# Peptides against a protein of PDB entry 6TME, part 143

Target 1, 324 residues: chain A of PDB entry 6TME
Amino acid sequence: NRLKRAYIALQAWKKAFYSDPFNTAANWVGPDVCSYKGVFCAPALDDPSVLVVAGIDLNHADIAGYLPPELGLLTDVALFHVNSNRFCGVIPKSLSKLTLMYEFDVSNNRFVGPFPTVALSWPSLKFLDIRYNDFEGKLPPEIFDKDLDAIFLNNNRFESTIPETIGKSTASVVTFAHNKFSGCIPKTIGQMKNLNEIVFIGNNLSGCLPNEIGSLNNVTVFDASSNGFVGSLPSTLSGLANVEQMDFSYNKFTGFVTDNICKLPKLSNFTFSYNFFNGEAQSCVPGSSQEKQFDDTSNCLQNRPNQKSAKECLPVVSRPVDCS
Target 2, 324 residues: chain A of PDB entry 6TME as posed
Amino acid sequence: NRLKRAYIALQAWKKAFYSDPFNTAANWVGPDVCSYKGVFCAPALDDPSVLVVAGIDLNHADIFGYLPPELGLLTDVALFHVNSNRFCGVIPKSLSKLTLMYEFDVSNNRFVGPFPTVALSWPSLKFLDIRYNDFEGKLPPEIFDKDLDAIFLNNNRFESTIPETIGKSTASVVTFAHNKFSGCIPKTIGQMKNLNEIVFIGNNLSGCLPNEIGSLNNVTVFDASSNGFVGSLPSTLSGLANVEQMDFSYNKFTGFVTDNICKLPKLSNFTFSYNFFNGEAQSCVPGSSQEKQFDDTSNCLQNRPNQKSAKECLPVVSRPVDCS

## One batch from the design tools (peptide; made by RFdiffusion4, then SolubleMPNN)

Design b2_p17_5_s3 (from b2_p17_5, 11 letters changed)
Fold by OpenDDE base, seed 2:
Structure b2_p17_5_s3 (fold): chain B 324 residues (1-324), chain A 17 residues (1-17)
Amino acid sequence: as target 1 above (324 residues)
Amino acid sequence: SSIEESLEKSKQDLLAS
């Protein structure tokens, strides 16, 4: 019965393929679904004497097509890996029936529509990768209530503000890069207890950086480059005891880059180029350390190479944004 | 084991981008 349902689902999916360049589904013939390429069977959790389809791996198959609703019949699937294909359309709501879903990777495809809220319905979901798609609209706040190890959202079309619920996330890695997020970084960011890496690259984020960033004592990578951030760097950034890579480039920051930031104990690379900083400590000067790399290019610094003209600097530097 | 491998792969892909 369970394998018969799987057969129906897999045959429906084969019919939903527009192109299969590597003939991955060529052997998807007959009732023996466990012999299908990219289909993995295991003993059922409720009855070890029964074989069920427990996993799908079609990674790097270059398959064009869509996910049909009949995939909801694969109720025993815990692993669903279909990255690096050309699947289009939306993630079917019928996948809510896959209550054992543990790893869901649909990255590097052509999926569209809103955030796949069906992923929020899976009680045991531990890994979610939806990067490099065309997902759009608002990010559901509930994503950060999930016990995920990593949250990969980069290279999509997500809009609106980052939810304040971000502080509830237990993820070690979170990426927002290359979306259309706007507004300020929530102050609740400082509550992310397990955060090691966070990337905001290439969004429309603005305002002042929250002081609470300095509470991220386990962060090793913090990249806020290519946004619209303003004001001075928070003095609380001196609390980033484990930061190795820090990038604030391509923003509208002003003020003075302090010793307390540039002397962070594990800092290996600090890029603050393409801003409007009007001063830096000697410890921030490129070449001042053999162990640390700095980039101060295209700021409003005196006696430094490759800086902005006085004409470009004066209108911004003379009107500093007060973040207090 | 599989999740750890997937996570590591994803991290490496992110760092390479």
Scores: peptide ipSAE 0.018, ipTM 0.638, DockQ to the pose 0.166
Fold by OpenDDE base, seed 5:
Structure b2_p17_5_s3 (fold): chain B 324 residues (1-324), chain A 17 residues (1-17)
Amino acid sequence: as target 1 above (324 residues)
Amino acid sequence: SSIEESLEKSKQDLLAS
């Protein structure tokens, strides 16, 4: 019965393919769905004597098509990997029936519409990758209430503030890069206990960096480049004991880059180029360390190469934003 | 694992940016 349902789903999906350049679904014929390329069967969790479709892996198949609602019949699927295809349309709400969903990867496709809220219905979801699509609108705050290990949202069309619920996330990696997120980074960010990597690259984020960033003791990668951040770097950044890569380039930061930041014990790369910093500690100067790489290009620094002109600097430096 | 692979891809994307 379960395999019959899977057959219906998979045949409906095959019909929804517009192009299958590698003939991935060529063997998707007949009732033996467990023999289908990219379909993986396993014993059912509730009855080990019953074989069910437990996983889909169509990664890198370059398939053009859409996800039909009949995919909701794949109720035993825990792993759904269909990245690097040309699937379009929306994620079907019928996937709410896939209550065992553990890893969901639809990255590098042509999906559109709002955030796929069906992902929030999966109680056991640990991995969510929806990057490199055309998802739009607001990020639902409930995404960070999920016990996810990784959240990949980058390279979409999301337009909203970052939810304050971010502090509830237990994810080790979160990517916001290359969206249209706006507003400030929430102060609750410092509550992300397990955070190792967070990237905000190429958004419309603004305001001052919250001091609470310095509470991210486990962060190894912090990239806030290509935004509209203002003010000075928080002094609390000296608390980033494990940061290896830090990028604040292409913002509107001002003030002095302190010794306490540049001497962070595990810091390997620190880029603060293309800002309006008017001073830096000697430890921040490129070439000052053999173990650390710095980039101070295009700031308002004195006696440094490749800096902005006084004409460009004066209007900004003379009116520093107070983040206190 | 799929998570590890995705993490590696993320790192590569970060380095390429």
Scores: peptide ipSAE 0.020, ipTM 0.634, DockQ to the pose 0.126
Fold by OpenDDE base, seed 3:
Structure b2_p17_5_s3 (fold): chain B 324 residues (1-324), chain A 17 residues (1-17)
Amino acid sequence: as target 1 above (324 residues)
Amino acid sequence: SSIEESLEKSKQDLLAS
């Protein structure tokens, strides 16, 4: 009996709660698991006459506890949403039995350990949100082989390089922000055919931006701020026909910000402050357009306010990195 | 966000079943 297995799993989970401030699991009593708060039943896909637990939604419950291995008995769960809790420990490997997993959201918790590789075992996974946790180590390259619509990795402890397999991703949204990623952005990034939003904020990324970024025709948000990028902006950025928000602030970029970038047809906000740019086109000047916002603060620009001193600029500007 | 709306829709679909 599938509901009996679900009962065992849910009772084990209730026992794994250290704190339930809103008494979310107060009604988790008895065999009628479909009446449990945050538990949703639906007809089974293989037999419409059988009712199964198809979804969990415990979002914003502030529950402290862990995920016990008995959760692997919830074999019919397709939606697992437990964000904004205080769950700790690791994601159980027993969740590999949840072969129908479609949406997995464990964001804003206290999970630790390496990337939860069990997520890679789910053949139908479309949404993965593990942001705002304490996951650490390397990102498995295989994550980008998954047919995911969105990949949220931000605000963790991930380190090492971004896998070259990123170009295989079909995701529309990918966030790397506020981790410890290092190295260059892979050139394969230009192969992300469905990408709309990508965020690299607040990592240890370095090197030149790859020219292949200009192939991201569907991208609306590109944020590479607060890293260690060097060199000039790629001229191929003129190919970003749909970019609306672009941020390169707080890097070590040099060279000239071109007219071709600042005149991008959908560009609404372009922030390139806190770099070492030594020139900009008139179209890049803040206040030059009513439709576009620019920030050129703290560069090496002549005749602009709030720029770096010559003493700060000279050592960097005199030694431009050649990205060719 | 569009993704959040999609998730909410999926949830509603599950609840409606």
Scores: peptide ipSAE 0.019, ipTM 0.620, DockQ to the pose 0.113
Fold by OpenDDE base, seed 1:
Structure b2_p17_5_s3 (fold): chain B 324 residues (1-324), chain A 17 residues (1-17)
Amino acid sequence: as target 1 above (324 residues)
Amino acid sequence: SSIEESLEKSKQDLLAS
């Protein structure tokens, strides 16, 4: 009996709670699991006459505990939303049995360990949110081979380089922000056909921006701020026909910010502050447009306010990085 | 919930952070 298995799983999970401040699991008593708060039943896909646990929603329950291996008995679960709790430990490998998993949100918890590779075993997964945890180590390249609509990885402890397989991703939104990623952005990034939003904020990324970024025609948000990028902005950024929000602040960029970038047709906000740019086109000057907001603060620009001193600029500007 | 709703919520959460 599928509901009996679900009962075993849910009771094991209740026992794994260290704290339930809102008494979310208070009604988790008895065999009628479909009445449990945060548990949602639906007709089974293979037998509409059978009711199964199809979803879990414990978002914002502030529950402290861990995920026991018995959760692998929830084999009919397609939606698993447990964000904004205090769950700790690792994602159980037993969740590989949840072959119908469609949306997996464990964001804003206290999970640790490597990337939960069990998520890669789910053939129908479309949404993965593991942000605001303590996951560490390398990203498995295979994550980008999945047909995901969104990949949220931000605010973790991921290290190493971004896999070159990123170009295979069909995701519209990808977040890398606030990790420990290093190295260059892969040139394959330009192959992300469905990409609308990508965020690299607050990593240890370095090197030159790849020219292939300019191939991201559907991108509306591109944020590479707070990294170690060097060189000039690629001239190919003029190809970002749909970009609305662009941020390159807090890097080590040099060179000239061109008209072709600042005149992008849908650009509403372009922040390139806290770099070492030594020139900008008139179209890039803050206040030059009523429709666009620019920030050129703390660069090496002449005749602009709030710029770096010559002492700070000269050592960097005199040694331009050739990205060619 | 739908993936679209989840995506929109997640985007909003990201922008708010």
Scores: peptide ipSAE 0.020, ipTM 0.659, DockQ to the pose 0.166

Design b2_p17_5_s4 (from b2_p17_5, 9 letters changed)
Fold by OpenDDE base, seed 5:
Structure b2_p17_5_s4 (fold): chain B 324 residues (1-324), chain A 17 residues (1-17)
Amino acid sequence: as target 1 above (324 residues)
Amino acid sequence: SAIEESLEKSKEELLAS
């Protein structure tokens, strides 16, 4: 019965393919769905004597098509990996029936519409990758209430602010890069106890960096480049004991880059170029360390190469934003 | 970028677990 349902789903999906350049679905013929390329069967969790479709892996198949609603018949699927295809349309709401969903990777496709809220219905979801699509609109705050290990949202069309619920996330990796997020980074960010990597690159984020960033003791990668951030770097950044890569480039930061930041014990790369910093500690100077790489290009620094003109600097530096 | 590579590695590690 379960395999018959899977057969209906997979045949409906095959019919929804517009192009299959590698003939991935060429063997998707007949009732033996467990022999289908990219279909993986396992014993059912509720009855080990029953074989069910537990996983889909169509990664890098370059398939053009859409996800038909009949995919909701794949009720035993825990792993759904279809990255690097040309699937278009929306994620079907019928996927809410896939209650065992553990890993969902639809990255690098042509999906459109709002955030796939069906992902929020999966109680056991641990991995969500929807990056490199055309998803748009608001990010549901409930995404951070999920017990996810990783949240990949980068390279989409998401708008609005980052939800304050971000502080509830247990994810080690979160990407917001290359969207249209706006507003400030929520102060609740400091509550992300398991965070290792967070990327905000290339959004419309603004305001001051919250002091609470300095509470991210486990963060190894912090990239806030290519935004509209203002003010000075928080002094609390000296608390980033494990940061290895830090990027604040292409913002509107002002003030002094302190010794306490540049001497962070695990810091390997610190880029603060293309801002309006008017001073830096000697430890921040490129070439001052053999173990650390710095970039101070295009700031308002005295006696440094490749800086902005006084004409460009004076209007900004003379009117520093107070973040206190 | 080095950051992108790091993120990909993190993904691979999670998928391998």
Scores: peptide ipSAE 0.020, ipTM 0.540, DockQ to the pose 0.907
Fold by OpenDDE base, seed 3:
Structure b2_p17_5_s4 (fold): chain B 324 residues (1-324), chain A 17 residues (1-17)
Amino acid sequence: as target 1 above (324 residues)
Amino acid sequence: SAIEESLEKSKEELLAS
């Protein structure tokens, strides 16, 4: 009996709660698991006459505890949303039995350990949110072989390079922000055919931006701020026909910010502050447009306010990195 | 279904944050 297995799993999970401030599991009593708060039942896909646990929603429950291995008995779960809790430990490998997993949200918790590779075992996974945790180590390259709509990795402890397999991703939204990623952005990034939003904020990324970024025709948000990028902005950025928000602030960029970038047709906000740019086109000057916002603060620009001193600029501007 | 609507709303809230 599928509901009996679900009962065993949910009772094991209730026992794994250290704190339930809102008494969310107070009604988790007896065999009628479909009446449990945050438990959702639906007809089974293989037999519409059988009721199964198809979803869990414990979002914003502030529950402290861990995920016990008995959760692997919830074999009919397609939606697992447990964000904004205080769950700790690791994601159980027993969740590999949840072959219908479609949306997995464990964001804003206290999970630790390596990337939860069990997520790679789910053939139908479309949404993965593991942001705001303490996951660490390398990102598995295979994550981008998944047909995911969104990949949220931000605010973790991930390190090493971004996998070259990123170009295989079909995701519209990808966040790398606030990790420890290092190295260059892979040139394969230009192959992300469905990409709308990508965020690299607050990592240890370095090197030149790849020219292939200009192939991201559907991108509306591109944020590479707070990294160690060097060289000039790629001229191919003029190909970003749909970019609305672009941020390159807090890097080590040099060279000239071109008219072709600042005149992008959908550009609403372009922040390139806190770099070492030594020139900008008139179209890039803050206040030059009513439709576009620019920030050129703390560069090496002549005749602009709030720029770096010549002493700060000269060592960097005199030694431009050639990205060719 | 009401269940699907509830879960979709939760997803939308996460994407908007």
Scores: peptide ipSAE 0.017, ipTM 0.570, DockQ to the pose 0.070
Fold by OpenDDE base, seed 1:
Structure b2_p17_5_s4 (fold): chain B 324 residues (1-324), chain A 17 residues (1-17)
Amino acid sequence: as target 1 above (324 residues)
Amino acid sequence: SAIEESLEKSKEELLAS
């Protein structure tokens, strides 16, 4: 019965292919779905004597098409990896029936519409990758209530503010990069206990960085580059005991870059170029350390090369934003 | 085929639920 349902789903999906340049679905013929290329069977969790479709891997198949609603018949699928294809349309709501979903990767496709809220219905979901699509609108706050190990949202069309629920996330890796997010980073960010890597690159984020960033003791990568952040760097960044890569470039930061930041014990790369910083500690100067790489290019620093003109600096530096 | 018909019926039942 379960394999018959899978057969219906997979045949419907094959019919939804507009192009299969590698003939990936060429062997998708007949009832033996477990022999289908990219289809993986395993014993059912509830009955080990029954073989079920447990996984789909069509990564890098360059398939053009859409996801038909019949995919909701793949009720035993725990792994769904279809990255690097040309699938279009929306994620079917019928996928809510895939209650065993553990890893969902639809990255690098042509999906459109709002955030696929069907992903929030999966109780066991640990990995969500929807990057490199055309998803748009607001992030549902509930995404961060999920017990996800990783959340990949980068390279989409998401807009509005980052939900304050971010502090509830147990994810080790979160990417917001290359979207249209706006507003401030929520102060609740400091509550992300398992966070190792967070990337905000290339959004419309603004305001002051919250002091609570300094509470992210496990962070190894923090990238906030290419935004509209203002004010000084929080002094609490001295608390980032494990940060290795830090990037604040291409913002509107002002003030002084302190020793406490540049002397972070595991810091290997710190980029703060293309801002309006008017001073830096000697420990922040490029070449001051053999173990650390710094970039102070295009700031308002005195006696440093490749800085902004006084004409560019004066209007900004003379009007410092108070983040207190 | 009888198999195809049975599959379509199963599909309809599943989609109707």
Scores: peptide ipSAE 0.015, ipTM 0.449, DockQ to the pose 0.015
Fold by OpenDDE base, seed 2:
Structure b2_p17_5_s4 (fold): chain B 324 residues (1-324), chain A 17 residues (1-17)
Amino acid sequence: as target 1 above (324 residues)
Amino acid sequence: SAIEESLEKSKEELLAS
C-alpha cells in the first residue's frame, strides 16, 4: 500500500519533468520504486518489516519541471534534497502530509511565490534550504520559532522588515543576503544564543545598528555590507569576543571607528570601506597588524589614501545621525 | 543508515558553503 502510493507520486513527478538531461528518471519504470535512481527506501518507523520511500536525492540533476500535488503521497519521506535543478512553480501545499520531514533542500531552483508556509507545518524539520530561488513577499515570523540548525534565505526576492521573532531562533547560521529586506535590524537580535554566522549583505536595511548586536558572544561572522545603515557603530560591538569576520562596507555610517572594535581578540578581517567615517583609531589602520586585515577605503578619513572628497563628505559628516 | 549518512554529508557540504 505505501509503496503503491509512492509509485503514483513518482510517476506523476516523472510526467512533470520538462527536461532530464542526465536521464535521471530513465529507470523510473515499474512498481519497484526502491530501485529508482535518487529514491531511497528504508524500514518504516512504525513497522520495521515494511519498506517505505524515506528519502529523495536528485541534487545536481539539472531537471526542469515542477513539483506536482501527488508528491503529498510520499508520506514517509524524511529527506528531500533536490538542489541545483530547474524546478519551477510553487511548493505544493499537499507536502503538509509529509509529517516526518527532517531535511528539505530546494535550493538553486526556479521556485516562485510567497514563502513556502508548508515548511512551517512540519513538526520535526531541522534543515531548511530555500536559497537561490525567486521566493517573494514577507518572511513569516514563525520561521524563527522552528528549531532549525540553519536558515538559508539568501538570493531570493523577500521584502518587508525582518521579523522581531528573530531573537527566538536557535540557528547557528542565518542568511538574509541578496533580498529586498527593509527597515531596522530588530533589537531582539541580541537574544540569538546559538548564532555563529549572520549575513545581511545586499538588502535595503536602514537606521542605526541596535546596541544588542554586542550581546552576540558566539558570532564569528557578522556581515552587514551593502545596505543603508546610518549613525555610529555601537560601542557595544566591543562585546563580540569571538568575531573573526566583520563587514560594514557600503553603508552610510559616520563617526569614529574605535580601538575597542579593532582590537577584538579574534578579529581577522574588518572591512568598513565605502562609508562616511571621519576618524579611526591607530589599531584600525590597514597594515597596523600582521594578524588582522582592515579596509578603510572610501571614507572621510584624514591623511589616508583613497578617501572621498571633502565635497562628498561635508554634507554627511556635518549632519551626523543621532542613534541615542 | 548509509542513506541517512550520505544525505547528512550533503547537508554538511551545504552548511560549509
Scores: peptide ipSAE 0.016, ipTM 0.573, DockQ to the pose 0.107

